# Peptides against a protein of PDB entry 7BBL, part 33

Target 1, 86 residues: chain A of PDB entry 7BBL
Amino acid sequence: IAQESLESQEQRARAALRERYLRSLLAMVGHQVSFTLHEGVRVAAHFGATDLDVANFYVSQLQTPIGVQAEALLRCSDIISYTFKP

## One batch from the design tools (peptide; aimed at target 1 R18 L52)

Design b2_p28_5 (made by RFdiffusion4)
Pose (drawn by RFdiffusion4):
Order: sequence, then C-alpha cells, then structure tokens
Structure b2_p28_5 (pose): chain A 86 residues (1-86), chain P 28 residues (1-28)
Amino acid sequence: as target 1 above (86 residues)
Amino acid sequence: SLAERTETFIAEAQAEIAEQQELREELE
C-alpha cells in the first residue's frame, strides 16, 4: 500500500491530541478546579463546563480572595492555567 | 442552567471524541 501522506499523519495526530484533550475536560465533571488568573490570583470553583472552541470555564461557587461568587464564567483570556485532581 | 450546560458539554465532548476516532480510522 502507498505510504500515508504527511498531511494524513498530521490529521491523525490532531485527532489523537484532541481526543485526549476532550477526555481531560470530561474528567473535570464533578470536581473542583483551581485557576491561576492575571495578577497571580489563585481561585477555585466547582467545575460546570467549558466551551469546546475556546477554553472558557463555567463554574459555581467560585472562591476568590474577596469572596464567593455563586456562578461565574472565567473567560479563556482571564486564565493562565487550571489544575484539578482526578 | 449550569446543570443543563454541563449535560450539553458532556454530550458534545463525547460526540467530538467519536468523530476524532472515525477520522483516524478513515485516514488509516
């Protein structure tokens, strides 16, 4: 059989990377997720959902240095990193 | 609601996983 084209190989790689990423998002369901925001602020909340095109987070019980926000949307642009324990 | 958004998120992420697997099978 003919060799697999580089383009086809790259597509399979993107699929493999994306599938793993999606599985990591599904794994946050039912868990708390912490975030590192701008200015070095560390917060945490109960995971609700993320958008799949852009990594915006929908969370509840967001704990911030100044209080608790019952519902929140943390935009992708607001976040440097997020961390959770499976 | 956030509950409904979470259910939609799960459905959409699982569907996309299935599509990524199908894409790899077709390319192989």

Design b2_p28_5_s1 (made by RFdiffusion4, then SolubleMPNN; from b2_p28_5, 13 letters changed)
Fold by OpenDDE base, seed 3:
Structure b2_p28_5_s1 (fold): chain B 86 residues (1-86), chain A 28 residues (1-28)
Amino acid sequence: as target 1 above (86 residues)
Amino acid sequence: SLAELQARFVAELEARIRELRALREALE
């Protein structure tokens, strides 16, 4: 009977967008992700976790042009974009 | 360990997703 307010509709929309983002992170867990860094550098690593506030990426098996790191931290400030194969 | 961090991360994500669903449902 009661119509949902505009404020509540907007809040639901924001919540939905946040959920979509979180689900994307969840989908990446355990998968290899390709990261594009500055100066055209591209690396691949298995995604483990992030700091949700800073968006730092904790990864394993980081493949770089100079070698492989078992575990590593990729700062959000260093990342231009990333992709993964689901 | 990173494995433990990953496990906690997954649990946190799933909990937050449930909370967001509950929020949207409560706003309806």
Scores: peptide ipSAE 0.606, ipTM 0.916, DockQ to the pose 0.758
OpenDDE base, seeds 1, 2, 4, 5: peptide ipSAE 0.606, 0.607, 0.605, 0.606; ipTM 0.916, 0.916, 0.915, 0.916; seed 2 fails the geometry check

Design b2_p28_5_s2 (made by RFdiffusion4, then SolubleMPNN; from b2_p28_5, 13 letters changed)
Fold by OpenDDE base, seed 4:
Structure b2_p28_5_s2 (fold): chain B 86 residues (1-86), chain A 28 residues (1-28)
Amino acid sequence: as target 1 above (86 residues)
Amino acid sequence: SLAELQAQFVAQAQAEIERLRALRAELA
């Protein structure tokens, strides 16, 4: 009786998670996203794109506590979490 | 520009999703 290898199962699982992640990113296109950064800082920005490898966020109209930036790059390392309304 | 980056991102993400679907199908 044939059985899928453990490695194959893990690969399928990783692929599924990656797809879900990508779909979530696509869902953010054209929407305002709220980012939680370090030190309790929250910012809002319109999602433009990400770097698929590094997960950098390229955004516009970044609203920060100290002002608005027309275009900005948010590094994944700076982000604790993010939310958006579909 | 950001618009160009967005277009590229959408295309890349969609293509990778299809690749991942094909991969899972091969492993099924």
Scores: peptide ipSAE 0.646, ipTM 0.931, DockQ to the pose 0.872
OpenDDE base, seeds 1, 2, 3, 5: peptide ipSAE 0.643, 0.645, 0.646, 0.646; ipTM 0.930, 0.931, 0.931, 0.931; seeds 1, 2, 5 fail the geometry check

Design b2_p28_5_s3 (made by RFdiffusion4, then SolubleMPNN; from b2_p28_5, 11 letters changed)
Fold by OpenDDE base, seed 2:
Structure b2_p28_5_s3 (fold): chain B 86 residues (1-86), chain A 28 residues (1-28)
Amino acid sequence: as target 1 above (86 residues)
Amino acid sequence: SLAELTAQFVAEAEAEIRRLRELRERLA
């Protein structure tokens, strides 16, 4: 029986993780997401899209401490974590 | 527009998912 190499196994694993990541992003489309930013800042916004390479978040109805922004860009480097409810 | 950006994102993400699946299938 042919046995795949360790490198092949690792490649498949990486591919699987990437797919899971992408699917999670797709699941967020249209949903409100809660973002935890630096300095304890927390905001909520409806997810629109991301850059698949840089992972910038393009969102709408961004709720900030000073008001609501119709559309906004959240850089991945600014985001500590995020959660959403499907 | 954001709507267009969203649509583009979805298309790109789904395309890459397909690519990744095909890759895993080839490596299986």
Scores: peptide ipSAE 0.656, ipTM 0.936, DockQ to the pose 0.880
OpenDDE base, seeds 1, 3, 4, 5: peptide ipSAE 0.656, 0.656, 0.655, 0.654; ipTM 0.936, 0.936, 0.936, 0.936; seeds 1, 3 fail the geometry check

Design b2_p28_5_s4 (made by RFdiffusion4, then SolubleMPNN; from b2_p28_5, 15 letters changed)
Fold by OpenDDE base, seed 5:
Structure b2_p28_5_s4 (fold): chain B 86 residues (1-86), chain A 28 residues (1-28)
Amino acid sequence: as target 1 above (86 residues)
Amino acid sequence: SLEALTAEFVARAEAEIRRLRALREALA
């Protein structure tokens, strides 16, 4: 029986996690997402797209404490966490 | 436009998912 190498097993595991992440992003398309930013700031926006490498978020109808922005870019470095209702 | 960005993102993400699946299957 051919045994899969440790390297191959690790690569498969990383690939599985990456796929799970991408599917989660796809699930958000067209939905309103709540983002928690630094210092407890919370915003809501409709998810449009991300940079797959950098994980920047391109969103619309961004609701912030000081107003609404039609279209916006949320840098990965600005985001602490996010959640949404499927 | 955001619509165009969304379409491109979806296409890229789905393509990468297919690639990752093929990779895992090839390594299995």
Scores: peptide ipSAE 0.643, ipTM 0.933, DockQ to the pose 0.880
OpenDDE base, seeds 1, 2, 3, 4: peptide ipSAE 0.641, 0.640, 0.641, 0.641; ipTM 0.932, 0.932, 0.932, 0.932; seeds 2, 4 fail the geometry check

Design b2_p28_6 (made by RFdiffusion4)
Pose (drawn by RFdiffusion4):
Structure b2_p28_6 (pose): chain A 86 residues (1-86), chain P 28 residues (1-28)
Amino acid sequence: as target 1 above (86 residues)
Amino acid sequence: MTLVEEKQEEFLVEIDEELAEQQAILES
């Protein structure tokens, strides 16, 4: 059989990486998720959803240094990192 | 129903669909 093209190999790699990423998003359902935002602010909330094209987060009970926001959308551009315990 | 509840329902449908596409690529 002819060797697999480099392009086909790259496609399989993207699929493998994406599938793992999607599993990691699904794993946040029912969990709290913490975030590191601009200015070093650390917040946390109950995970609701993310967009799949851009990593915007829909969360509830967002706890910030100044209060609790019942529902929130944390935009991808607002976020440096997010962390959760499975 | 809150916007977060609606987006959770949408997310669970869309992520299952995309997972099925990525697995099909890996099984091909």

Design b2_p28_6_s1 (made by RFdiffusion4, then SolubleMPNN; from b2_p28_6, 12 letters changed)
Fold by OpenDDE base, seed 2:
Structure b2_p28_6_s1 (fold): chain B 86 residues (1-86), chain A 28 residues (1-28)
Amino acid sequence: as target 1 above (86 residues)
Amino acid sequence: MTAVQRAQEEFLRRLAEELARQRAVLEA
């Protein structure tokens, strides 16, 4: 029984973390997400997509304090945190 | 299709591909 190297173990660990992240994105598909933005602004929107890198969120039916925006792009730099119910 | 819908379609495609890559590493 061959033992994998430390580098191999680290590679698997990184892959596992990446997979978890990706699956979390997948879990948002078809669900409404609540975003906490700067200045305490909270909005909700239906998840559409992300760019997988910068974590920009492409969303629809964005509920804002001034109304509902049909489609919008929320940049990672705009988001403090987000939550959703899978 | 709307812009978001198109983005989602591309997203799901890319997501599937990347998930497969990670799984390949884990199963190697």
Scores: peptide ipSAE 0.572, ipTM 0.907, DockQ to the pose 0.869
OpenDDE base, seeds 1, 3, 4, 5: peptide ipSAE 0.567, 0.562, 0.565, 0.566; ipTM 0.905, 0.905, 0.905, 0.905

Design b2_p28_6_s2 (made by RFdiffusion4, then SolubleMPNN; from b2_p28_6, 15 letters changed)
Fold by OpenDDE base, seed 2:
Structure b2_p28_6_s2 (fold): chain B 86 residues (1-86), chain A 28 residues (1-28)
Amino acid sequence: as target 1 above (86 residues)
Amino acid sequence: MTAVERARERFLAEAARRLAEERAVLAA
């Protein structure tokens, strides 16, 4: 009997992970996200969008220790982790 | 339209496209 190749199985597994990732990004739309940056710096901002290639975060109302930025770009390389309440 | 708003439009369009592609793979 015909069986799905290992390569095909792996392809679907990767697709599932990508789908999950994309859905997680879309879930942030319209929500405030808390970001943990280097050196323990934590900021909060309203999620606007990401750059799917580099995973940059385009945000608004960025709350930093020194003030609030109306709009800002958070680079993936500077982000340790992020969390939000769906 | 602000820079973030423009980015939002691009993001939504691209994410939707890629999501559809992944779903197609999973459904095949």
Scores: peptide ipSAE 0.596, ipTM 0.914, DockQ to the pose 0.886
OpenDDE base, seeds 1, 3, 4, 5: peptide ipSAE 0.594, 0.594, 0.594, 0.595; ipTM 0.913, 0.913, 0.913, 0.913

Design b2_p28_6_s3 (made by RFdiffusion4, then SolubleMPNN; from b2_p28_6, 15 letters changed)
Fold by OpenDDE base, seed 2:
Structure b2_p28_6_s3 (fold): chain B 86 residues (1-86), chain A 28 residues (1-28)
Amino acid sequence: as target 1 above (86 residues)
Amino acid sequence: MSAVELAQQRFLAELARRLAEEQAVLAA
């Protein structure tokens, strides 16, 4: 019987993980996301998009402790974690 | 069109492409 190689199995496993990640990004579309930044700063914004190559977050209505920014770019390096309700 | 809106269009297109690619791998 034909057997799938270990390499092929690993390829599928990695693909599954990537798919899960991509779907999580898709799930954020149209939703407000809460971001935890460095120094304990927490902000909320409506998710617009990411730059998958740079891992930037394009958001709107960014709520910060000092005000609301209509549109903003959040760098992945600035983000500790984020959460949202699908 | 705002910068965020433009970014979203590009993002959704890229996301769809990548998802399709992963599905192709998983279906193989």
Scores: peptide ipSAE 0.616, ipTM 0.922, DockQ to the pose 0.856
OpenDDE base, seeds 1, 3, 4, 5: peptide ipSAE 0.616, 0.615, 0.616, 0.614; ipTM 0.921, 0.922, 0.922, 0.921

Design b2_p28_6_s4 (made by RFdiffusion4, then SolubleMPNN; from b2_p28_6, 15 letters changed)
Fold by OpenDDE base, seed 3:
Structure b2_p28_6_s4 (fold): chain B 86 residues (1-86), chain A 28 residues (1-28)
Amino acid sequence: as target 1 above (86 residues)
Amino acid sequence: MSAVERAQAEFLRRVAAELARYRAVLEA
């Protein structure tokens, strides 16, 4: 049995982290997610999809303090954090 | 399908494909 190289170990570690991130996104599918935006604004929306490279969120039924949007795009630059109940 | 629904379908396919690649790396 050949010893795994250090480079290979690092590659697997990075892959594992990316996989974990992707699975976390999948966990949001079909769930309402709460987003914390700038200035303390909090909104809730059903998760649709993301741009995996830019981390934009495509959502539906976005509940804002002033109304509901059927569909919306939340840019990563607008989002401080997000959470949801699996 | 709505725009978000279509985007979600594509998203799921992309994520599944990428996960498959990482599975190959982790199991290689």
Scores: peptide ipSAE 0.537, ipTM 0.880, DockQ to the pose 0.784
OpenDDE base, seeds 1, 2, 4, 5: peptide ipSAE 0.535, 0.535, 0.535, 0.533; ipTM 0.879, 0.879, 0.879, 0.878

Design b2_p28_7 (made by RFdiffusion4)
Pose (drawn by RFdiffusion4):
Structure b2_p28_7 (pose): chain A 86 residues (1-86), chain P 28 residues (1-28)
Amino acid sequence: as target 1 above (86 residues)
Amino acid sequence: SFLTFHVHDIEATFEAEAKTLVAEAQAA
């Protein structure tokens, strides 16, 4: 059999990476998720969803240094990192 | 254990990581 092309190999790699990423997003359902935002602000909320094209987060009970926001959308551009315990 | 992810351009990152994985496999 002919060798697998480099392009085909790269496509398989993207599929493998994406599948793992998607599993990690699914794993946040039912969990709290913490975030590191701009200015070093640390917040947390109940995970609701993410967009799949851009990592925007839909969360509830967002706890911030100034209060609790019942529903919130944290935009991808607002976030440096997010952390959760499975 | 806690998992931490840094937000980035998913398509650009996956493309770069995929090419690096392939290049490393060829070098090995």

Design b2_p28_7_s1 (made by RFdiffusion4, then SolubleMPNN; from b2_p28_7, 14 letters changed; failed a check: too like the target's own chain)
Amino acid sequence: PEVTVTVQDLESTFQAEARARVAAALAA

Design b2_p28_7_s2 (made by RFdiffusion4, then SolubleMPNN; from b2_p28_7, 13 letters changed)
Fold by OpenDDE base, seed 1:
Structure b2_p28_7_s2 (fold): chain B 86 residues (1-86), chain A 28 residues (1-28)
Amino acid sequence: as target 1 above (86 residues)
Amino acid sequence: PEVTVEVQDLESRFQAEARRLVAEALAA
């Protein structure tokens, strides 16, 4: 019998992990999220959406140390981690 | 409960985790 190669198995597993991540983003829509950026900067905002490559996070009511932005874009490369309550 | 997600190097982490999962499945 023919069995799936390790490469193929890993590909499927990787795809599943990415899908899980993408689905988690959908669960964040409308929720306030705490973002930890570089240099210890922390901001809070309501998650709106991401682009197709999940390279940018589109948020609203971004609370920064110097003020609030009604609409903002957070580059994934600037984010260390984020925390939210489902 | 609160959920924390690390977002740096996601693709490489997905690959590493996928590799681990497959390896464990084969060892079972």
Scores: peptide ipSAE 0.584, ipTM 0.882, DockQ to the pose 0.765
OpenDDE base, seeds 2, 3, 4, 5: peptide ipSAE 0.583, 0.584, 0.582, 0.582; ipTM 0.882, 0.882, 0.882, 0.882

Design b2_p28_7_s3 (made by RFdiffusion4, then SolubleMPNN; from b2_p28_7, 15 letters changed)
Fold by OpenDDE base, seed 1:
Structure b2_p28_7_s3 (fold): chain B 86 residues (1-86), chain A 28 residues (1-28)
Amino acid sequence: as target 1 above (86 residues)
Amino acid sequence: PEVTVEIQDLESRFQAEARRIVAEALAA
């Protein structure tokens, strides 16, 4: 039997993990999400979408410590984690 | 229930986790 190389197996596993992440984003659409940012900043917003590279989060009703933005863009690099209720 | 997702250094985490999964599968 032919066995995948270690590199190929890791590549496939990495792809599967990314797929799971992307599926979580789909489950997030339209829901309010709590984002934990750097320096202890926490914001809440309704998730809209991400770009193809999942580098930017397009959200609405972004509630920040200094006010609310109707529409906003969150950079993935600014985000540590997020929590939502499917 | 609530779902929490860590996204800091996603690609690095995916790679590390992939290595772990494969290693465990080979050891099983």
Scores: peptide ipSAE 0.247, ipTM 0.658, DockQ to the pose 0.757
OpenDDE base, seeds 2, 3, 4, 5: peptide ipSAE 0.243, 0.243, 0.242, 0.244; ipTM 0.677, 0.675, 0.653, 0.689; seeds 2, 5 fail the geometry check

Design b2_p28_7_s4 (made by RFdiffusion4, then SolubleMPNN; from b2_p28_7, 15 letters changed; failed a check: too like the target's own chain)
Amino acid sequence: PEVTVEIQDLESTFQARARRIVAEALAA

Design b2_p28_8 (made by RFdiffusion4)
Pose (drawn by RFdiffusion4):
Structure b2_p28_8 (pose): chain A 86 residues (1-86), chain P 28 residues (1-28)
Amino acid sequence: as target 1 above (86 residues)
Amino acid sequence: SLVEEKQEEFLVEIEEELAEQQEVLAAP
């Protein structure tokens, strides 16, 4: 059989990486998720959803240094990192 | 609520995309 093209190999790699990423998003359902935002602010909330094209987060009970926001959308551009415990 | 609706939408979309990625990985 002919060798697999480099392009086909790259495609399979993207699929494998994406599938693992998607699993990691699904794993946040029912969990709290913490975030590191601009200015070094650390916040946390109950995970609700993410967009799949851009990593915007829909969360509830967002706890910030100044209060609790019942529902919130944390935009991908607002976030440096997010952390959760499976 | 908005978060509940987005959670329902997300679960549907992520399952569909997972099926698609698995199909690419299962291809000979």

Design b2_p28_8_s1 (made by RFdiffusion4, then SolubleMPNN; from b2_p28_8, 13 letters changed)
Fold by OpenDDE base, seed 1:
Structure b2_p28_8_s1 (fold): chain B 86 residues (1-86), chain A 28 residues (1-28)
Amino acid sequence: as target 1 above (86 residues)
Amino acid sequence: SAVEAARAEFLRRLAERLAEYRAVLAAP
């Protein structure tokens, strides 16, 4: 059997990692996610959707230090990290 | 709502993207 090219191997590796990431997004659907934003600000919201390319988060019931927003957009640039309980 | 609509589209795109990556991984 012919050996896969180096480029093809790298593409496969990237695809595998991306698939894992996408599955993690799927796992967040319908769950509350905790976001760590800049300056130590932490918020929680129910995951709605993302832009797969830009990674903006469309969320609902966003709990912030100043109140709750029914629906909101969290830009990727605003997010340092996030966690959720599956 | 806007979020619900976005979710529906997201899930569609997600499924398509996952299928694409599976195809890559399954390719000889």
Scores: peptide ipSAE 0.418, ipTM 0.843, DockQ to the pose 0.881
OpenDDE base, seeds 2, 3, 4, 5: peptide ipSAE 0.260, 0.414, 0.416, 0.416; ipTM 0.731, 0.842, 0.844, 0.843; seed 3 fails the geometry check

Design b2_p28_8_s2 (made by RFdiffusion4, then SolubleMPNN; from b2_p28_8, 14 letters changed)
Fold by OpenDDE base, seed 2:
Structure b2_p28_8_s2 (fold): chain B 86 residues (1-86), chain A 28 residues (1-28)
Amino acid sequence: as target 1 above (86 residues)
Amino acid sequence: SAVEAARAAFLARLEAELAELRAVLEAP
């Protein structure tokens, strides 16, 4: 088998990383996700969707310190980190 | 709901892109 070019290898590597990211999003579907926001604020919500580029998170049943919001949008800029159990 | 509508579109886009990536990853 012929050795693939460096360019092809790099393309494959980028594709693999993107696939891993997308599959992680898929794994979140139907699950509750815990988000860490600024100033130590932590919220939990059911993952709905993202826009795949800006990383805006469309969620439901957002549990905040002041109550539960049925539907909400969390922007990437608002999020420090997030975790979930697939 | 808006979120559910977004989810439907999301899953469709996700499936499409994953298919494209698979083609790249499985290329000879």
Scores: peptide ipSAE 0.475, ipTM 0.883, DockQ to the pose 0.826
OpenDDE base, seeds 1, 3, 4, 5: peptide ipSAE 0.475, 0.470, 0.474, 0.473; ipTM 0.883, 0.882, 0.882, 0.881; seed 5 fails the geometry check

Design b2_p28_8_s3 (made by RFdiffusion4, then SolubleMPNN; from b2_p28_8, 12 letters changed)
Fold by OpenDDE base, seed 4:
Structure b2_p28_8_s3 (fold): chain B 86 residues (1-86), chain A 28 residues (1-28)
Amino acid sequence: as target 1 above (86 residues)
Amino acid sequence: SAVAEAQRRFLAELAAELARLQAVLAAP
C-alpha cells in the first residue's frame, strides 16, 4: 500500500466503483424495480438481467400505463432512472 | 424463456467480474 503507484490507485478506485455498481445489480435479482422513462412514463417490472457492458435491462411482468408485458427489453437509452427495495 | 436465459448468462458474468474486481482490490 505504501508503495502503490498512482496508476494502481486509480485502478483500485475504478474497481471499487464498478464493484459497488455490480453489487447493486445483484441486489435487484428477484425484485420488482420501478423505472422512470421518457415523457413522464413510469413502469414497474421484475428484474431479470442486464448486459454488463450496455446495461440493457431484461425484465418480466412489465407494468405499463396501457397493460402488462410478460417479457421486455429496456434499453439504457430508454431509462432516466430506476429504484428498488432490497 | 429469453429472460431466464439472459439471467443465467448475467449471473455467471457477474460472478466472474466480481471475482476479478476482488483480486484488484486485494492487491497490495
Scores: peptide ipSAE 0.603, ipTM 0.908, DockQ to the pose 0.783
OpenDDE base, seeds 1, 2, 3, 5: peptide ipSAE 0.601, 0.602, 0.601, 0.602; ipTM 0.908, 0.908, 0.908, 0.908; seed 3 fails the geometry check

Design b2_p28_8_s4 (made by RFdiffusion4, then SolubleMPNN; from b2_p28_8, 14 letters changed)
Fold by OpenDDE base, seed 5:
Structure b2_p28_8_s4 (fold): chain B 86 residues (1-86), chain A 28 residues (1-28)
Amino acid sequence: as target 1 above (86 residues)
Amino acid sequence: SAVAEAQAAFLRRLAEELARYRAILAAP
């Protein structure tokens, strides 16, 4: 079999990682996601979308400690981590 | 709604990128 150049191998590696990440985003579609924010704040919301590059999250029915927001934008800088049930 | 519109655009972009990477990885 043919052997790929180093550059081609690196391209494949980057592509594989990106695809894996994108598929994880796709898996969140239609699911409630739990976000851990600063100062121990935890919220849950229905995943709507991201901008793929900056990792801003567009969500609906955001459940916060002080109430529910119909729609909201969670910026990458607001988020420490997030989880969801596939 | 704003979120619905954002989601539609997101899904289109997501599909396009996934297709691009699939093509890269499928190449011999």
Scores: peptide ipSAE 0.527, ipTM 0.884, DockQ to the pose 0.826
OpenDDE base, seeds 1, 2, 3, 4: peptide ipSAE 0.525, 0.525, 0.522, 0.523; ipTM 0.884, 0.884, 0.883, 0.883; seed 2 fails the geometry check

## One batch from the design tools (peptide; aimed at target 1 L22 V29 G48 T50)

Design b2_p29_3 (made by RFdiffusion4)
Pose (drawn by RFdiffusion4):
Structure b2_p29_3 (pose): chain A 86 residues (1-86), chain P 29 residues (1-29)
Amino acid sequence: as target 1 above (86 residues)
Amino acid sequence: SFVEEKQEEFLEEAEAELAELEEELEELD
Protein backbone atom coordinates (compact mmCIF):
# COMPACT_ATOMS: atom_id res chain seq x y z
CA ILE A 1 0.00 0.00 0.00
CA ALA A 2 1.09 3.60 -0.64
CA GLN A 3 2.72 5.42 2.21
CA GLU A 4 0.51 7.57 4.36
CA SER A 5 0.83 11.22 3.39
CA LEU A 6 2.39 13.63 5.86
CA GLU A 7 -0.87 15.57 5.87
CA SER A 8 -2.86 12.45 6.81
CA GLN A 9 -0.33 11.75 9.56
CA GLU A 10 -0.71 15.27 10.92
CA GLN A 11 -4.46 14.89 10.89
CA ARG A 12 -4.26 11.65 12.88
CA ALA A 13 -1.96 13.40 15.33
CA ARG A 14 -4.41 16.28 15.83
CA ALA A 15 -7.20 13.78 16.37
CA ALA A 16 -5.13 11.85 18.92
CA LEU A 17 -4.15 15.07 20.76
CA ARG A 18 -7.69 16.40 20.71
CA GLU A 19 -9.24 13.18 21.94
CA ARG A 20 -6.80 13.19 24.94
CA TYR A 21 -7.56 16.81 25.62
CA LEU A 22 -11.31 16.20 25.54
CA ARG A 23 -10.96 13.27 27.88
CA SER A 24 -9.03 15.61 30.28
CA LEU A 25 -11.89 18.07 30.23
CA LEU A 26 -14.46 15.34 30.89
CA ALA A 27 -12.32 14.23 33.85
CA MET A 28 -12.94 17.58 35.61
CA VAL A 29 -16.71 16.89 35.97
CA GLY A 30 -17.54 16.62 39.61
CA HIS A 31 -14.18 18.02 40.74
CA GLN A 32 -12.78 21.23 42.04
CA VAL A 33 -10.45 23.06 39.72
CA SER A 34 -7.91 25.65 40.75
CA PHE A 35 -6.71 28.48 38.55
CA THR A 36 -3.76 30.82 38.27
CA LEU A 37 -5.07 34.16 36.96
CA HIS A 38 -3.51 37.45 36.03
CA GLU A 39 -1.57 39.20 38.80
CA GLY A 40 -0.70 35.80 40.26
CA VAL A 41 -4.11 35.40 41.86
CA ARG A 42 -4.95 31.84 42.78
CA VAL A 43 -8.60 30.82 42.92
CA ALA A 44 -10.62 27.61 42.91
CA ALA A 45 -14.14 26.48 42.15
CA HIS A 46 -16.38 23.56 41.39
CA PHE A 47 -16.04 22.62 37.75
CA GLY A 48 -19.13 23.07 35.65
CA ALA A 49 -18.09 23.15 31.98
CA THR A 50 -15.73 24.53 29.44
CA ASP A 51 -16.42 25.80 25.98
CA LEU A 52 -14.81 23.48 23.40
CA ASP A 53 -13.63 26.07 20.85
CA VAL A 54 -12.04 28.39 23.44
CA ALA A 55 -11.12 27.27 26.95
CA ASN A 56 -13.57 29.44 28.93
CA PHE A 57 -14.61 27.84 32.23
CA TYR A 58 -18.07 27.83 33.77
CA VAL A 59 -17.65 27.28 37.51
CA SER A 60 -19.60 27.49 40.77
CA GLN A 61 -18.53 28.51 44.25
CA LEU A 62 -15.53 30.44 42.96
CA GLN A 63 -13.29 31.17 45.91
CA THR A 64 -11.21 34.34 45.44
CA PRO A 65 -9.06 36.36 47.83
CA ILE A 66 -11.98 38.76 48.41
CA GLY A 67 -14.91 36.35 48.61
CA VAL A 68 -16.98 33.56 47.09
CA GLN A 69 -18.87 34.02 43.83
CA ALA A 70 -21.75 31.55 43.49
CA GLU A 71 -21.52 31.29 39.70
CA ALA A 72 -18.76 32.49 37.48
CA LEU A 73 -17.37 32.44 33.97
CA LEU A 74 -13.59 32.55 33.84
CA ARG A 75 -12.63 33.54 30.37
CA CYS A 76 -9.75 31.83 28.57
CA SER A 77 -7.96 35.19 28.42
CA ASP A 78 -8.24 35.55 32.24
CA ILE A 79 -6.45 32.25 32.90
CA ILE A 80 -2.73 31.29 32.79
CA SER A 81 -3.15 27.72 34.09
CA TYR A 82 -5.65 25.39 35.74
CA THR A 83 -5.00 22.41 37.94
CA PHE A 84 -7.11 19.56 39.31
CA LYS A 85 -6.74 16.21 41.01
CA PRO A 86 -8.53 13.36 39.16
CA SER P 1 -28.95 26.33 37.36
CA PHE P 2 -27.04 28.10 34.55
CA VAL P 3 -23.82 26.20 35.34
CA GLU P 4 -25.77 22.85 35.36
CA GLU P 5 -27.18 23.66 31.95
CA LYS P 6 -23.66 24.46 30.63
CA GLN P 7 -22.47 21.08 32.04
CA GLU P 8 -25.16 19.25 30.14
CA GLU P 9 -24.26 21.10 26.92
CA PHE P 10 -20.56 20.44 27.48
CA LEU P 11 -21.10 16.69 27.92
CA GLU P 12 -23.22 16.40 24.84
CA GLU P 13 -20.76 18.45 22.72
CA ALA P 14 -17.65 16.55 24.00
CA GLU P 15 -19.25 13.18 23.20
CA ALA P 16 -20.28 14.41 19.70
CA GLU P 17 -16.78 15.68 18.99
CA LEU P 18 -15.27 12.36 20.02
CA ALA P 19 -17.60 10.54 17.64
CA GLU P 20 -16.62 12.99 14.82
CA LEU P 21 -12.95 12.31 15.42
CA GLU P 22 -13.59 8.54 15.02
CA GLU P 23 -15.44 9.14 11.78
CA GLU P 24 -12.55 11.30 10.46
CA LEU P 25 -10.05 8.53 11.26
CA GLU P 26 -12.23 5.95 9.51
CA GLU P 27 -12.22 8.12 6.41
CA LEU P 28 -8.46 8.35 6.47
CA ASP P 29 -8.20 4.48 6.70

Design b2_p29_3_s1 (made by RFdiffusion4, then SolubleMPNN; from b2_p29_3, 15 letters changed)
Fold by OpenDDE base, seed 1:
Structure b2_p29_3_s1 (fold): chain B 86 residues (1-86), chain A 29 residues (1-29)
Amino acid sequence: as target 1 above (86 residues)
Amino acid sequence: SAVAAAQARFLAELAARLEELRAELARLD
């Protein structure tokens, strides 16, 4: 078989990484996610949705140090990192 | 609810993007 061009190899690599990312988002559906926010604040919430391009999180049952918020929007600028159990 | 509606849109978008990527990867094989 003919050797794939460098450009095609790079395109495939980018596509593969994007697919892995999107599948990770899909894996969050129906799960609780733990978010690390600024100043060491950690919260947990049920995953609702994201904006694929902006990475904002729409969540429910957000557990915060001051109580539970039924529905909330977590902006990407607020989030340091997040984890979840698939 | 607003979150439920957002999730529905998200899932539809996610499915579409994944399908597009599958097609692209198949083309590049």
Scores: peptide ipSAE 0.518, ipTM 0.878, DockQ to the pose 0.734
OpenDDE base, seeds 2, 3, 4, 5: peptide ipSAE 0.517, 0.515, 0.517, 0.515; ipTM 0.878, 0.877, 0.877, 0.877

Design b2_p29_3_s2 (made by RFdiffusion4, then SolubleMPNN; from b2_p29_3, 12 letters changed)
Fold by OpenDDE base, seed 1:
Structure b2_p29_3_s2 (fold): chain B 86 residues (1-86), chain A 29 residues (1-29)
Amino acid sequence: as target 1 above (86 residues)
Amino acid sequence: SAVARKQEEFLRRAAEELRELREELAALE
């Protein structure tokens, strides 16, 4: 009998989660995303891209409390959470 | 722009990884 190992099941689960994550990022491309940063700071920006391995968000039209930046780099380490409207 | 270039790279790489993941999942199923 062919029994899927626990390791295989975990591998599949990880792969599925990664796929879902990537698809979510792709869905964000070109859309405005709201980012929650440290100290309760919230900013909005058009999502351009991320590094798939490096913790960076490349965005445009970053709206901050003090103004708008045409293009900006947000380090994932600075981001607590983000949300967007598809 | 820099963001545009990064986006192009991201789209390409993400698509590639997605294909690989689907192949991996298919092999595991």
Scores: peptide ipSAE 0.613, ipTM 0.910, DockQ to the pose 0.792
OpenDDE base, seeds 2, 3, 4, 5: peptide ipSAE 0.611, 0.611, 0.609, 0.609; ipTM 0.909, 0.909, 0.908, 0.909

Design b2_p29_3_s3 (made by RFdiffusion4, then SolubleMPNN; from b2_p29_3, 12 letters changed)
Fold by OpenDDE base, seed 1:
Structure b2_p29_3_s3 (fold): chain B 86 residues (1-86), chain A 29 residues (1-29)
Amino acid sequence: as target 1 above (86 residues)
Amino acid sequence: SAVEAKRREFLARAAAELEELRRELAALD
């Protein structure tokens, strides 16, 4: 077999990671996601969408420590991490 | 709503990119 070039291997790796990321986002559609924000703040919201390049999260029914927001934008800079259970 | 509109756009774009990635990976195989 012909050895794949390093560049090609790296391309495949990048593609695989991107695919995994996209599939994870799609898996969140219609589900509640838990976000860990700065200062130890944790919120939950129904996943709507993201900007695939910027990773802004457009969500609904955002449960914050002080109430629920019908719709909200969570900027990438606001988010430390997020998790969800299918 | 605004979120729903973004959702529709997201779904379309994500699907399209996944297809592109499939083609890309297939070409490397």
Scores: peptide ipSAE 0.543, ipTM 0.891, DockQ to the pose 0.811
OpenDDE base, seeds 2, 3, 4, 5: peptide ipSAE 0.541, 0.539, 0.539, 0.541; ipTM 0.891, 0.890, 0.889, 0.890

